Peptides against a protein of PDB entry 5YCA. Designs and how they scored, part 35

Target 1, 132 residues: chain A of PDB entry 5YCA
Amino acid sequence: RSLPAERNPLYKDDTLDHTPLIPKCRAQVIEFPDGPATFVRLKCTNPESKVPHFLMRMAKDSSISATSMFRSAFPKATQEEEDLEMRWIRDNLNPIEDKRVAGLWVPPADALALAKDYSMTPFINALLEASS

## One batch from the design tools (peptide; aimed at target 1 I30 K43 V101 A102)

Design b2_p22_6_s3 (made by RFdiffusion4, then SolubleMPNN; from b2_p22_6, 8 letters changed)
Fold by OpenDDE base, seed 1:
Structure b2_p22_6_s3 (fold): chain B 132 residues (1-132), chain A 22 residues (1-22)
Amino acid sequence: as target 1 above (132 residues)
Amino acid sequence: SEEEKAAEENLKAILQKFEEEE
C-alpha cells in the first residue's frame, strides 16, 4: 500500500526509548448512555506546526484508535488517503468499529504493526504500558 | 448512518474533554 508522503516530524526516529512517554499518558473516564468507559490518551504535538493530536486507547480491551494514529502521523493526508488506509486496515488487520466512538480500533498487536509502518513505535509502546 | 454520525460527535466531544484535562 501507499502511505502519505509527508509524515509528522515528531515520528522521525522509531527507535527512541518509550519510557519517558509513559508518564505523559493520561487516563480519563468518559460517560456514555450505556455506562462509563476509561480511555488512556497521549497528546502528541507536531514540533513544527505545534498542532496536537491525541493517541487513544480503550482501557478495557487495550484497543488503539488506528484512525488517531494515522491522523497524527500524516497531518497533511487527504480524506481519500485516509479512506484508503482504513480500507487496508479492514482487509489486513483485525479492527473493530465501536458504536460509541468513531474510528477503527485495533488490538495491541495490530497497533504495534501500524506503529512500525507509521514510525510511531515508542509512542504506541508508551500508550500500551500506561496505567488506566 | 445516524449511529455513525453519533459516534463521530462522541469522538469530537471526547477529544475536547481530553484537551480540557490536559
Scores: peptide ipSAE 0.610, ipTM 0.919, DockQ to the pose 0.953
OpenDDE base, seeds 2, 3, 4, 5: peptide ipSAE 0.608, 0.609, 0.606, 0.606; ipTM 0.918, 0.919, 0.918, 0.917

Design b2_p22_6_s4 (made by RFdiffusion4, then SolubleMPNN; from b2_p22_6, 7 letters changed)
Fold by OpenDDE base, seed 1:
Structure b2_p22_6_s4 (fold): chain B 132 residues (1-132), chain A 22 residues (1-22)
Amino acid sequence: as target 1 above (132 residues)
Amino acid sequence: SAEEEAARKNLEEIEKKFEEAE
């Protein structure tokens, strides 16, 4: 597959220690029509554009939003590029679609696979290790 | 599409709730 050419400079080094990012994660309860759900979130700000995106994990099953990962990693991606990647994820990983929160959610192992592709490994490691 | 737009807005609403809690 082909990923977008321009990547968020926040993710320039995939080998960094993730430990300092753990305390930056926050647990939050969100109320939905069918009841509350707890998320763990990590605010990731593009150091050049100063535009933030949130990486997010569902506390219940530890699934991570692949859509949010993609949008954070590739801030200039077109809708077509996103659609192609989401299709790839559907075809090659084990995504789930949640009725409450849109996008594709993937289990931890798949999230780490995507993290490697997107150069986000430290951030996903931190998100997975953070308490809920 | 309308569905894609709704999905975008949904995620933005979630992120807004996150931001408000910062």
Scores: peptide ipSAE 0.585, ipTM 0.906, DockQ to the pose 0.510
OpenDDE base, seeds 2, 3, 4, 5: peptide ipSAE 0.585, 0.582, 0.583, 0.584; ipTM 0.906, 0.905, 0.906, 0.906

Design b2_p22_7 (made by RFdiffusion4)
Pose (drawn by RFdiffusion4):
Structure b2_p22_7 (pose): chain A 132 residues (1-132), chain P 22 residues (1-22)
Amino acid sequence: as target 1 above (132 residues)
Amino acid sequence: TAEEETAEENMTRILEEFEEAE
């Protein structure tokens, strides 16, 4: 599939061990109407533009926001490119919708498949292994 | 839909809270 032409330089090496990234993750309880949910997040900063994005994980089922991954991976992605990619995820992987939180959320195996596609493997590895 | 609007609003709120925690 086509992907945005440019990638976040933070992701120039898919093979680095992830041990140092785990402690950078944070668990956070967020209140919803019914009621609290726990997330794990990892802040990822583009080393060139310095623009940050959060990678997101729901602690209950370890679902990963594919939307968060995409937005972190491709700085100049158009809305059309994002729409195309979310459609591809729906058609080829196993996402879930949560009424409470927007975006496409995928199980760990699907998150890792996408991480390979986006060259984000160490970061998703760290997010999945972090304490909740 | 209203459901989608609510999820978007939650997502904005979550991100704001993350930024504040940082």

Design b2_p22_7_s1 (made by RFdiffusion4, then SolubleMPNN; from b2_p22_7, 8 letters changed)
Fold by OpenDDE base, seed 2:
Structure b2_p22_7_s1 (fold): chain B 132 residues (1-132), chain A 22 residues (1-22)
Amino acid sequence: as target 1 above (132 residues)
Amino acid sequence: SAEREAAEENLKRILELFEKEE
């Protein structure tokens, strides 16, 4: 696979301490026809463009939206590049396509693997450790 | 599919709710 060339400068250093990010995470109950579900989110703002993206975790099973990770990490990615990466994830990881919320949702181990590839490790660690 | 469309709409809704609460 080939990841997009330009990455969100927010993620220039994958070795940063994730601890300060934990309290920035927020839990919210979302209503669905089949019942409520709690999501944990982390607002990530591109320091140059000032455009925010939310990283997302389902509280119940700790699944992380790989799609949210990709869109945050690669702000200039084309739809084709996203599609290519999502296909790679389907072929190489263990994603779930949730019927309620769009995107590929991956278990914590897969999320951390992607985080390494996207240079987002501190942010995903924080998202996973945050309370719900 | 209708299910995918609903899931996409839900994602949009959720993101808006997140932003509203931040």
Scores: peptide ipSAE 0.683, ipTM 0.936, DockQ to the pose 0.955
OpenDDE base, seeds 1, 3, 4, 5: peptide ipSAE 0.682, 0.681, 0.680, 0.681; ipTM 0.936, 0.936, 0.935, 0.936

Design b2_p22_7_s2 (made by RFdiffusion4, then SolubleMPNN; from b2_p22_7, 6 letters changed)
Fold by OpenDDE base, seed 2:
Structure b2_p22_7_s2 (fold): chain B 132 residues (1-132), chain A 22 residues (1-22)
Amino acid sequence: as target 1 above (132 residues)
Amino acid sequence: SAEEEAARENLRRILEQFEEAE
C-alpha cells in the first residue's frame, strides 16, 4: 500500500515516551439515541498548522478509530488515499463489524500495528492505557 | 443508507461533545 507522503509533524518521532500523554486523555460519556456509550479521547494538535484532531477509543471494547488516526497522521491526504488505506485495513486487519459510529474501528492490536505505520505509537499507547 | 447516515450523525455527536468538553 501507499501511504500519503506528508505526515503530521506531531508524529515525527515514534520512539517518544507515551506516559506523559496518558493524563491528557479524557473519558467522556456520549448520549446516543439508543443509549449512552463511553469514549476515551486524546486531542492531538498539529504543531505547524495548529489544527487539532481527536484520537478516540470506545471504552466498551477498547476499539480505536483508524479513520481518526489516519486523518490526524496525514492532514493533506486525498479522499482516494484514505479510501485506499481503509480498504487495506479491511483486507489485512480485523476491523470491528459494528457500524454504530462512522469510521473504521479496529481492536487494540490492530491500532498498534497502524500506529507503527503512521508513527503514532506513543499516542496510541497512551490512549489504550488511559482509564475510562 | 439510513444506517450509514445514523453512524455519521453519531460520529458528529461525539466530535461535538469532545470539542465542548475541551
Scores: peptide ipSAE 0.710, ipTM 0.942, DockQ to the pose 0.894
OpenDDE base, seeds 1, 3, 4, 5: peptide ipSAE 0.709, 0.708, 0.709, 0.709; ipTM 0.941, 0.941, 0.941, 0.941

Design b2_p22_7_s3 (made by RFdiffusion4, then SolubleMPNN; from b2_p22_7, 10 letters changed)
Fold by OpenDDE base, seed 2:
Structure b2_p22_7_s3 (fold): chain B 132 residues (1-132), chain A 22 residues (1-22)
Amino acid sequence: as target 1 above (132 residues)
Amino acid sequence: SAEEEAARANLARIEEAFAAAE
């Protein structure tokens, strides 16, 4: 597959220690029409553009939004590029079937696989280890 | 679909809540 050419400079080093990022994560109960659900978020700000994106984990099953990861990693990606990647994820990984929340949600193992591809490993590790 | 719309709304709710909490 072809990933977008430009990546968020926040993710320039995939080998960084993730532990300092853990306390940056926040658990939050979100009220939905059908009841509450807890999410864990990590605010990731592009150091150049200063535009933030939130990485997000669903606390219940630890699924992570691949869409949020992609959008954070590739701030200049086109919709076509995103669609292509989401299709790849559907075809090659194991996204969650539940579509309660928009985006493509993947289990932790898949999230880490994507994190490696997107150079986001420390951030996803932190997100997964954070308390909910 | 209705489900897709609901899902989009839920995502928007999450993102709004995240932003508001920062």
Scores: peptide ipSAE 0.718, ipTM 0.943, DockQ to the pose 0.880
OpenDDE base, seeds 1, 3, 4, 5: peptide ipSAE 0.717, 0.716, 0.716, 0.715; ipTM 0.942, 0.942, 0.942, 0.942

Design b2_p22_7_s4 (made by RFdiffusion4, then SolubleMPNN; from b2_p22_7, 8 letters changed)
Fold by OpenDDE base, seed 2:
Structure b2_p22_7_s4 (fold): chain B 132 residues (1-132), chain A 22 residues (1-22)
Amino acid sequence: as target 1 above (132 residues)
Amino acid sequence: SAMERAAEENLRRILKQFEEAE
């Protein structure tokens, strides 16, 4: 597959210690028609553009939004590039399309695989380790 | 579909709530 050429400079180093990011994660209860659900979020700000994106984890099953990861990692990606990657995820990983919240939600192992590809390992480790 | 549109709206709503809480 072909990932976008330009990556968020926030993710220039995939080997950084993730532990300082854990306390930056926040749990938040969101109301839905079928009941409340808790999400864990991590605000990730592009150090150059200053544009923030949220990484998202469902507390219940630890699913992580691959879509949020992609959009944070590749801020200049085209819709076609995103569609291509989402198709790849569907074909190669184990995503869930949640009826309540848009995007492809992947289990922790898949999230970490994507994190490696996107150079986001510290951020995904922190998101997974944070309490809900 | 209507369900997909609702899911997208929920995503936007959630992101807004995240921003407001930060």
Scores: peptide ipSAE 0.701, ipTM 0.939, DockQ to the pose 0.960
OpenDDE base, seeds 1, 3, 4, 5: peptide ipSAE 0.700, 0.699, 0.699, 0.699; ipTM 0.939, 0.938, 0.938, 0.938

Design b2_p22_8 (made by RFdiffusion4)
Pose (drawn by RFdiffusion4):
Structure b2_p22_8 (pose): chain A 132 residues (1-132), chain P 22 residues (1-22)
Amino acid sequence: as target 1 above (132 residues)
Amino acid sequence: PLTPEELEMFELSGTLPPEVLA
């Protein structure tokens, strides 16, 4: 499939061990109407533009926001490109919708498949292994 | 309600909670 032409330079090496990234993750309880949910997040900063994005994980089922991955991976992505990619995820992977939180959420295996596509493997590895 | 830091986190991740913001 086509993907946005440019990638976040933070992701120029998909093979680095992820051990140093785990402690950079944070668990956070967020209140909703019914009620609290726990997330794990990793803040990822583009080393050139310095623009940060958060990678998100739901602690209950370890679902990963594919939307958050995409937005971190492709700095100049158009809305059309994002729409195309979310459609591809729905058609080819196994996402879930959570009424409470927007975006496409995928199980760990699907998150890792996308991580390879986006060259984000060490970061998703760290997010998946971090304490909740 | 969300704190500013929490809201920013959800905006940057694209995972905004619509029922909390409503």

Design b2_p22_8_s1 (made by RFdiffusion4, then SolubleMPNN; from b2_p22_8 with T3S E8R L12E S13A P18E)
Fold by OpenDDE base, seed 3:
Structure b2_p22_8_s1 (fold): chain B 132 residues (1-132), chain A 22 residues (1-22)
Amino acid sequence: as target 1 above (132 residues)
Amino acid sequence: PLSPEELRMFEEAGTLPEEVLA
């Protein structure tokens, strides 16, 4: 596959310690027709454009939004590029379906695989380790 | 229910609740 050429400069170093990011995560309870569900969010701000994106985790099963990861990593990507990557994830990883929320969600192991491709490993490790 | 600020956060992440999109 071919990922977008320009990546968020926030992710220039994939080797940083993730532990300082853990307390920056926030839990949020959302009400759905079938009951409440807790999400964990991590705010990621592009240091050049100052535009923030939020990485998202479902607290119950630790699923991570691949869509949120892609949009944060590649802020200038086209819709076609996003669609292509989401299709690749469906074909090569193990995404889950949750009709309560939008986006494509993947289990922790798949999220870490994507994190390596997107140079986001510290941020995904912190998101997974944060309490809910 | 989500506040306007919360809705923006979910939209930017591509994870809006389907109840809002419907």
Scores: peptide ipSAE 0.264, ipTM 0.806, DockQ to the pose 0.792
OpenDDE base, seeds 1, 2, 4, 5: peptide ipSAE 0.043, 0.036, 0.035, 0.126; ipTM 0.675, 0.667, 0.665, 0.747

Design b2_p22_8_s2 (made by RFdiffusion4, then SolubleMPNN; from b2_p22_8, 6 letters changed)
Fold by OpenDDE base, seed 3:
Structure b2_p22_8_s2 (fold): chain B 132 residues (1-132), chain A 22 residues (1-22)
Amino acid sequence: as target 1 above (132 residues)
Amino acid sequence: SLSPEEREMFELAGTEPKEVLA
C-alpha cells in the first residue's frame, strides 16, 4: 500500500524509550446510554507546526484508534488517503467499529503493527502501558 | 461528562462519541 508522503516530524525516530511518555497519558470516563466507559489519551504535538493530535485507547480492552494514529502520523493527508488506509486495515488486520465512538479501532497487536508502519512505536507502547 | 474542549479533542482524533449523556 501507499502511505502519505509527508509524515509528522514527531515520529522521525522509532527507537526512543517510551517510558517517559507513560505519565503524560490521561484517562477520562465518558457516560453513555449503556453505561460508562474509560478512555486513555496521549497528546502528541508536531514540533514544527505546534499542532497537537491525540492518540486514543479504550481502557477496558486496550483497543487503539487506528484513525487517531493515522491522523497524527500524517497531518497533511487527505480524507481520500485516510479512507484508503482504513480500507487496507479492514482487509488486512482485525479492526472493530464501536457503537459508542467513531473511527476504526484495533487490538494491541495490530496497533503495534501499524505503529511500526507509521514510526510511532514508542507512543503506542506508552499508551498501552498507561494506567486507567 | 465532556467539556467543549474534550469533545474537540475526540473530534480531531476521529473518535467522536456518538451518543453521550449530559
Scores: peptide ipSAE 0.675, ipTM 0.931, DockQ to the pose 0.673
OpenDDE base, seeds 1, 2, 4, 5: peptide ipSAE 0.673, 0.674, 0.673, 0.673; ipTM 0.931, 0.931, 0.931, 0.930; seeds 1, 2, 4 fail the geometry check

Design b2_p22_8_s3 (made by RFdiffusion4, then SolubleMPNN; from b2_p22_8 with P1S T3S E11R L16E P18L)
Fold by OpenDDE base, seed 3:
Structure b2_p22_8_s3 (fold): chain B 132 residues (1-132), chain A 22 residues (1-22)
Amino acid sequence: as target 1 above (132 residues)
Amino acid sequence: SLSPEELEMFRLSGTEPLEVLA
């Protein structure tokens, strides 16, 4: 696969301590027809453009939105590049397409594999460790 | 129970809730 050329400068250093990010996460309950579901989110702001994206986790099973990760990591990516990466994830990882929310969601181990590829390991570790 | 700002947050991240109860 070929990832987009330009990456969010927020992720220039993949070795940073994740613990300061944990208290920055926020939980939110959303009501769906089949009942409530809790999501945990982490605000990630591009330090150059000042455009924020939110990394998303389902609280119950700790699934992480691969779509949210990709869009945060590659702010200038085309829709074609996103589609290509999502196909790669379907072919090589174990994603879930939830009926209640858009995007492609992956289990924690897969999220950490993607985090390494996107240079955002501290942020995914914090999101996974945050309480709901 | 989602504000317009919260909905935009989900849309930007590609995680828009589907069929949410008002």
Scores: peptide ipSAE 0.588, ipTM 0.907, DockQ to the pose 0.701
OpenDDE base, seeds 1, 2, 4, 5: peptide ipSAE 0.589, 0.587, 0.587, 0.588; ipTM 0.907, 0.907, 0.907, 0.908; seed 1 fails the geometry check

Design b2_p22_8_s4 (made by RFdiffusion4, then SolubleMPNN; from b2_p22_8 with P1S T3S L12Q S13A P18E)
Fold by OpenDDE base, seed 3:
Parts: structure tokens; C-alpha cells; sequence
Structure b2_p22_8_s4 (fold): chain B 132 residues (1-132), chain A 22 residues (1-22)
């Protein structure tokens, strides 16, 4: 598959220690019609543009928003490019359907696979290890 | 319900809760 040409410079080094990022994560309880659910989020700021994006994890099953990952990794991507990647994920990984939230969500293993592709491994590791 | 800040956060991430969309 083809990913967008320009990647967020925040993710220039996929080998960084993720542990300093863990305490930067924040838990958020959201009320849904069927009850509360906790999400863990990590603020990721593009060091050049200063535009932040948030990576999202469902606390309970550690599903991670592939959409949030893509948008953070590829800040200049078009909607078409996003749609193409989401289709690829749907066809090649194991996304989870959750009617409560938008976007495409994937289990931890798939999130880490995407993290390698997007050079986001430290950030996804931190997001997965953060307490809720 | 989400605060305006939270709404922007979720919307930006493409993870807006369906209850907000409804």
C-alpha cells in the first residue's frame, strides 16, 4: 500500500524509549447510553507545526483508534488517503466494530503493526501501558 | 456529554462518540 509522503516529524525515531510518555497519557470517562466507558488519550504535538493530535485507546480492551494514529502520523493527508488506508486496515487487519465511537479501531497487536508502519511504536507502547 | 475541548479532541482524532453525533 501507499502511505502519505509526509510524516509528522514527531515520529522521526521509532526506537525511542516509550516510558517517559506513559505519565503523559490521560484517562477520560465518557458516558454512553449503555453506560460509562474509559478512554486513554495521549497528546501528540507536531514539533514543527505545533498542531496537536490525540491518540485514543479504549481502556477496557485496549483497542486503539487507527484513525487517530493515521491523522497524527500524516497531518497533511487528504481524506481520500485516509479512506484508502482505512480500507487497507479493514482488509488486512482485524478492526473492531464499536457503535459507540467513530473511526476505525484495532486491537493492540494490530495497533503495534500500524505503529511500525507509521513509526509510532514508542507512542503506542506508552498508550497501551498507561493506567486507566 | 463532552466539553467543547473534549469535543474538539475527539473530533480531531476521528473518534467522536456516536451519542454526540446523534
Amino acid sequence: as target 1 above (132 residues)
Amino acid sequence: SLSPEELEMFEQAGTLPEEVLA
Scores: peptide ipSAE 0.340, ipTM 0.832, DockQ to the pose 0.813
OpenDDE base, seeds 1, 2, 4, 5: peptide ipSAE 0.332, 0.324, 0.330, 0.337; ipTM 0.830, 0.824, 0.829, 0.831

## One batch from the design tools (peptide; aimed at target 1 F39 R41 K99 R100)

Design b2_p23_3 (made by RFdiffusion4)
Pose (drawn by RFdiffusion4):
Structure b2_p23_3 (pose): chain A 132 residues (1-132), chain P 23 residues (1-23)
Amino acid sequence: as target 1 above (132 residues)
Amino acid sequence: EEELEAEEEEEEALTEANEELYS
């Protein structure tokens, strides 16, 4: 599949061990109407533009926001490119919708498949292994 | 009308929780 032409330089090496990234993750309880949910998040900063994005994980089922991954991976992505990619995820992987949180959320295996596509493996590995 | 208002309040609460989540 086509993907946005440019990638976040933070992701120029998919093979680095992820041990140092785990302690950078944070668990956070967020209140919703019914009620609290726990998330794990990793702040990822583009080393060139300095623009940060959060990678998100739901602690209950370890679902990963594919939307968050995409937005971190491709700085100049158009809305059309994002729409195309979310459609591809729906058609080829196993996402879930949560009434409470927007975006496409995928199980760990699907998140790792996308991580390989986006060259984000060490970061998703760290997000998945972090304490909740 | 009361059901519509309860839905609008729930949507607002979700919006606020999501702003916190992604802040």

Design b2_p23_3_s1 (made by RFdiffusion4, then SolubleMPNN; from b2_p23_3, 13 letters changed)
Fold by OpenDDE base, seed 3:
Structure b2_p23_3_s1 (fold): chain B 132 residues (1-132), chain A 23 residues (1-23)
Amino acid sequence: as target 1 above (132 residues)
Amino acid sequence: SEEEEERRRREEEIEEAQKKLYS
């Protein structure tokens, strides 16, 4: 597959210690028709543009939004490039179907695989370890 | 400053757009 050429400079080093990021995560309770659900989010700010993106995790099953990861990692990606990557994820990984949320969500193992591809492993590790 | 206010407004718009991850 072909990923966008320009990546968020926040993710220049995939080997950094993730533990300082854990306390930066925040839990959020969202009300849905079938009841409340807790999410964990991590604010990731592009150090050059100062534009923030929130990485998102479902607290209960630790599913992570691949859409949030892609948009944070590739700030200049086109909609077509995003669509191609989401199609690749559907064909090669194990995304979940949850009618309550938009975007494409994947299990922790798949999220870590994507994190390696996007050079954002510390951020996904922190998001997965944060309390809800 | 006006520049700081504009930056803040842009950040708020981005945060609101990201809330669309919920349906």
Scores: peptide ipSAE 0.062, ipTM 0.645, DockQ to the pose 0.035
OpenDDE base, seeds 1, 2, 4, 5: peptide ipSAE 0.055, 0.060, 0.053, 0.040; ipTM 0.661, 0.656, 0.632, 0.617; seed 5 fails the geometry check

Design b2_p23_3_s2 (made by RFdiffusion4, then SolubleMPNN; from b2_p23_3, 11 letters changed)
Fold by OpenDDE base, seed 4:
Structure b2_p23_3_s2 (fold): chain B 132 residues (1-132), chain A 23 residues (1-23)
Amino acid sequence: as target 1 above (132 residues)
Amino acid sequence: MEEEEEERRREEEIKEAQEKLYS
């Protein structure tokens, strides 16, 4: 697969310590028709454009929104590029099925694999380690 | 004013997070 050419400069260094990001995460309870569910989010702001994106994790099973990761990592990606990547994820990883949520969600191991590809490892580590 | 701005910021963050989730 081919990823978009321009990446969010926030992710220029994939080797940074993730621990300072842990307290930046926030838990949020969202009400669904079948009951409440808790999510953990991390605000990731592009240091050049100042546009924020939120990385999202389901608190209970630690599933992470691959869609949120992609949109944060590749701010100038086209919808076609996103669709191509989401299809790749669907074909090569193990996305979950949850009709309550939008986007494509993946288990922790897959999220970390994507994080490596997108140079987001510290941010995904922090998101996974944060309490709900 | 500062308290109001902080509250507005929190509301915006919640809104953005929710928009990522709802289908």
Scores: peptide ipSAE 0.162, ipTM 0.682, DockQ to the pose 0.040
OpenDDE base, seeds 1, 2, 3, 5: peptide ipSAE 0.145, 0.122, 0.132, 0.139; ipTM 0.729, 0.682, 0.668, 0.710; seed 5 fails the geometry check

Design b2_p23_3_s3 (made by RFdiffusion4, then SolubleMPNN; from b2_p23_3, 14 letters changed)
Fold by OpenDDE base, seed 1:
Structure b2_p23_3_s3 (fold): chain B 132 residues (1-132), chain A 23 residues (1-23)
Amino acid sequence: as target 1 above (132 residues)
Amino acid sequence: SAAEEERRRLEELIREAQEKLYS
């Protein structure tokens, strides 16, 4: 598949140690109609534009928002490019259906696969290892 | 569009999380 040409320079090196990112994650309880749910977030700031994006994990099942990953990795992507990637994920990975949240969420293994594609491996590893 | 609405909802979720974190 084709991914957007320009990637967030934050993700220039996919081989960096993820452990320093773990304490940067934050767990937070969000109230939903069916009860509270805990999310883990990691603030990722584009070093050039200074625009932040938050990577999101559902603490309970460790599902990660593929949408948040894509938007962080490809800040100049068009809506069409995002739609095409999300369709690819639906067709090739195992997204989790959750009516409470927007975007496309994937299990940890799929998130790591996407992280490799987006050059975000340290950040997703940290997000997955962070306490909730 | 549906895609735009989905984007908005995700952004709202993130915003809500931020607000709760610092309040």
Scores: peptide ipSAE 0.070, ipTM 0.649, DockQ to the pose 0.159
OpenDDE base, seeds 2, 3, 4, 5: peptide ipSAE 0.037, 0.046, 0.054, 0.058; ipTM 0.642, 0.637, 0.637, 0.640

Design b2_p23_3_s4 (made by RFdiffusion4, then SolubleMPNN; from b2_p23_3, 16 letters changed)
Fold by OpenDDE base, seed 3:
Structure b2_p23_3_s4 (fold): chain B 132 residues (1-132), chain A 23 residues (1-23)
Amino acid sequence: as target 1 above (132 residues)
Amino acid sequence: SAAAAAEAARQAEIEKAQAELYS
């Protein structure tokens, strides 16, 4: 597959210690038709553009939004590039089905695989380790 | 109807929350 050429400079170093990011995560309760569900969010700000994106985890099963990861990692990506990557994820990883939420969500192991590809491993490790 | 209006409002809140996931 072909990922977008330009990546968020926030993710220039994939080897940084993730532990300082853990306390930056926040829990959020969202109301759905079948009841409330808790999510964990991590605000990631592009140091150049100052535009923030939130990485998202479902507290219950630790599913991570691959869509949020992609949009944070590739600020200049086209819709076509996003669609191509989401199709790749469907074909090669194990996304979960949840009609309540938008975007494509994947289990922790798949999220870490994507994190390596997007150079954002510390951020996903922190998101997974944070309490809800 | 009142019921329809209430449901529309709830749906709008859900959509708003969803939009914030990727902002």
Scores: peptide ipSAE 0.035, ipTM 0.604, DockQ to the pose 0.345
OpenDDE base, seeds 1, 2, 4, 5: peptide ipSAE 0.033, 0.032, 0.031, 0.034; ipTM 0.604, 0.607, 0.645, 0.605

Design b2_p23_4 (made by RFdiffusion4)
Pose (drawn by RFdiffusion4):
Structure b2_p23_4 (pose): chain A 132 residues (1-132), chain P 23 residues (1-23)
Amino acid sequence: as target 1 above (132 residues)
Amino acid sequence: TAEEAETAEEEENTAAEEELYSD
């Protein structure tokens, strides 16, 4: 599939061990109407533009926001490119919708498949292993 | 009444996401 032409330089090496990234993750409880949910997040900063994005994980089922991954991976992505990629995820992987949080959320295996596509493997590995 | 309850729930969810994706 086509993907946005440019990638976040933070992701120039998919093979680095992820041990140092785990302590950078944070668990956070967020209140919703019914009620609290726990998330794990990793703040990822583009080393060139310095623009940050959060990678998100739901602690209950370890679902990963594919939307957050995409937005972190492709700085100049158009809305059309994002729409195309979310459609591809729906058609080829196993996402879930949660009424409470927007975006496409995928199980760990699907998140790792996308991480290879986006060259984000060490970061998703760290997000998945972090304490909740 | 049901429409107002649904709008309030959506507003709370939006606020929770704003918190979620903020420092």

Design b2_p23_4_s1 (made by RFdiffusion4, then SolubleMPNN; from b2_p23_4, 15 letters changed)
Fold by OpenDDE base, seed 5:
Structure b2_p23_4_s1 (fold): chain B 132 residues (1-132), chain A 23 residues (1-23)
Amino acid sequence: as target 1 above (132 residues)
Amino acid sequence: MEEERRAEEERKKAEAQKKLLSD
C-alpha cells in the first residue's frame, strides 16, 4: 500500500519511552442513544504546525480509532489517500463494527501494527495503558 | 476555575473531532 509522503514530525522516533505519555491521557464520557460510553483520549500536537489531534480508545474493549491515528500521522493526506488506507485496513486487519462512532476502529493488536507503520508506537502504548 | 474551563474546552474539541472521523 501507499502511505502519504509527509508524516507528522511528532512521530519521528518510534523507540521513545511511552510512560511519560500515560498521565497525559484523559477519560471522557460520551452519551449515546443506548447509554453512556467512556473513551480515553491523548492530545497529540504537531510541533511544527501546532495543530492538535486526539487519539481515541474505547475504554471497555480497548478498540482504537484507526482514523484518528491516520489523520494525526499524516496531516496533509488527501481524502483519497485516507480512503485507500481505510480500505487496506478493512481487507488486512480486523476492524470492528460500531455504528455509534465515526471512523474505523481496530482492536489493540491491530492498533499496534498500525502504530508500527505510522511510527506511533509510544503513543498507542500509552493510550492502551492509561486508566479510564 | 481556569483549569476546569480548559478541560471543558478540550472535551468539546474531542467530541467535535469524533464527529469528523467518518470517511
Scores: peptide ipSAE 0.233, ipTM 0.754, DockQ to the pose 0.044
OpenDDE base, seeds 1, 2, 3, 4: peptide ipSAE 0.231, 0.174, 0.183, 0.136; ipTM 0.762, 0.724, 0.734, 0.682

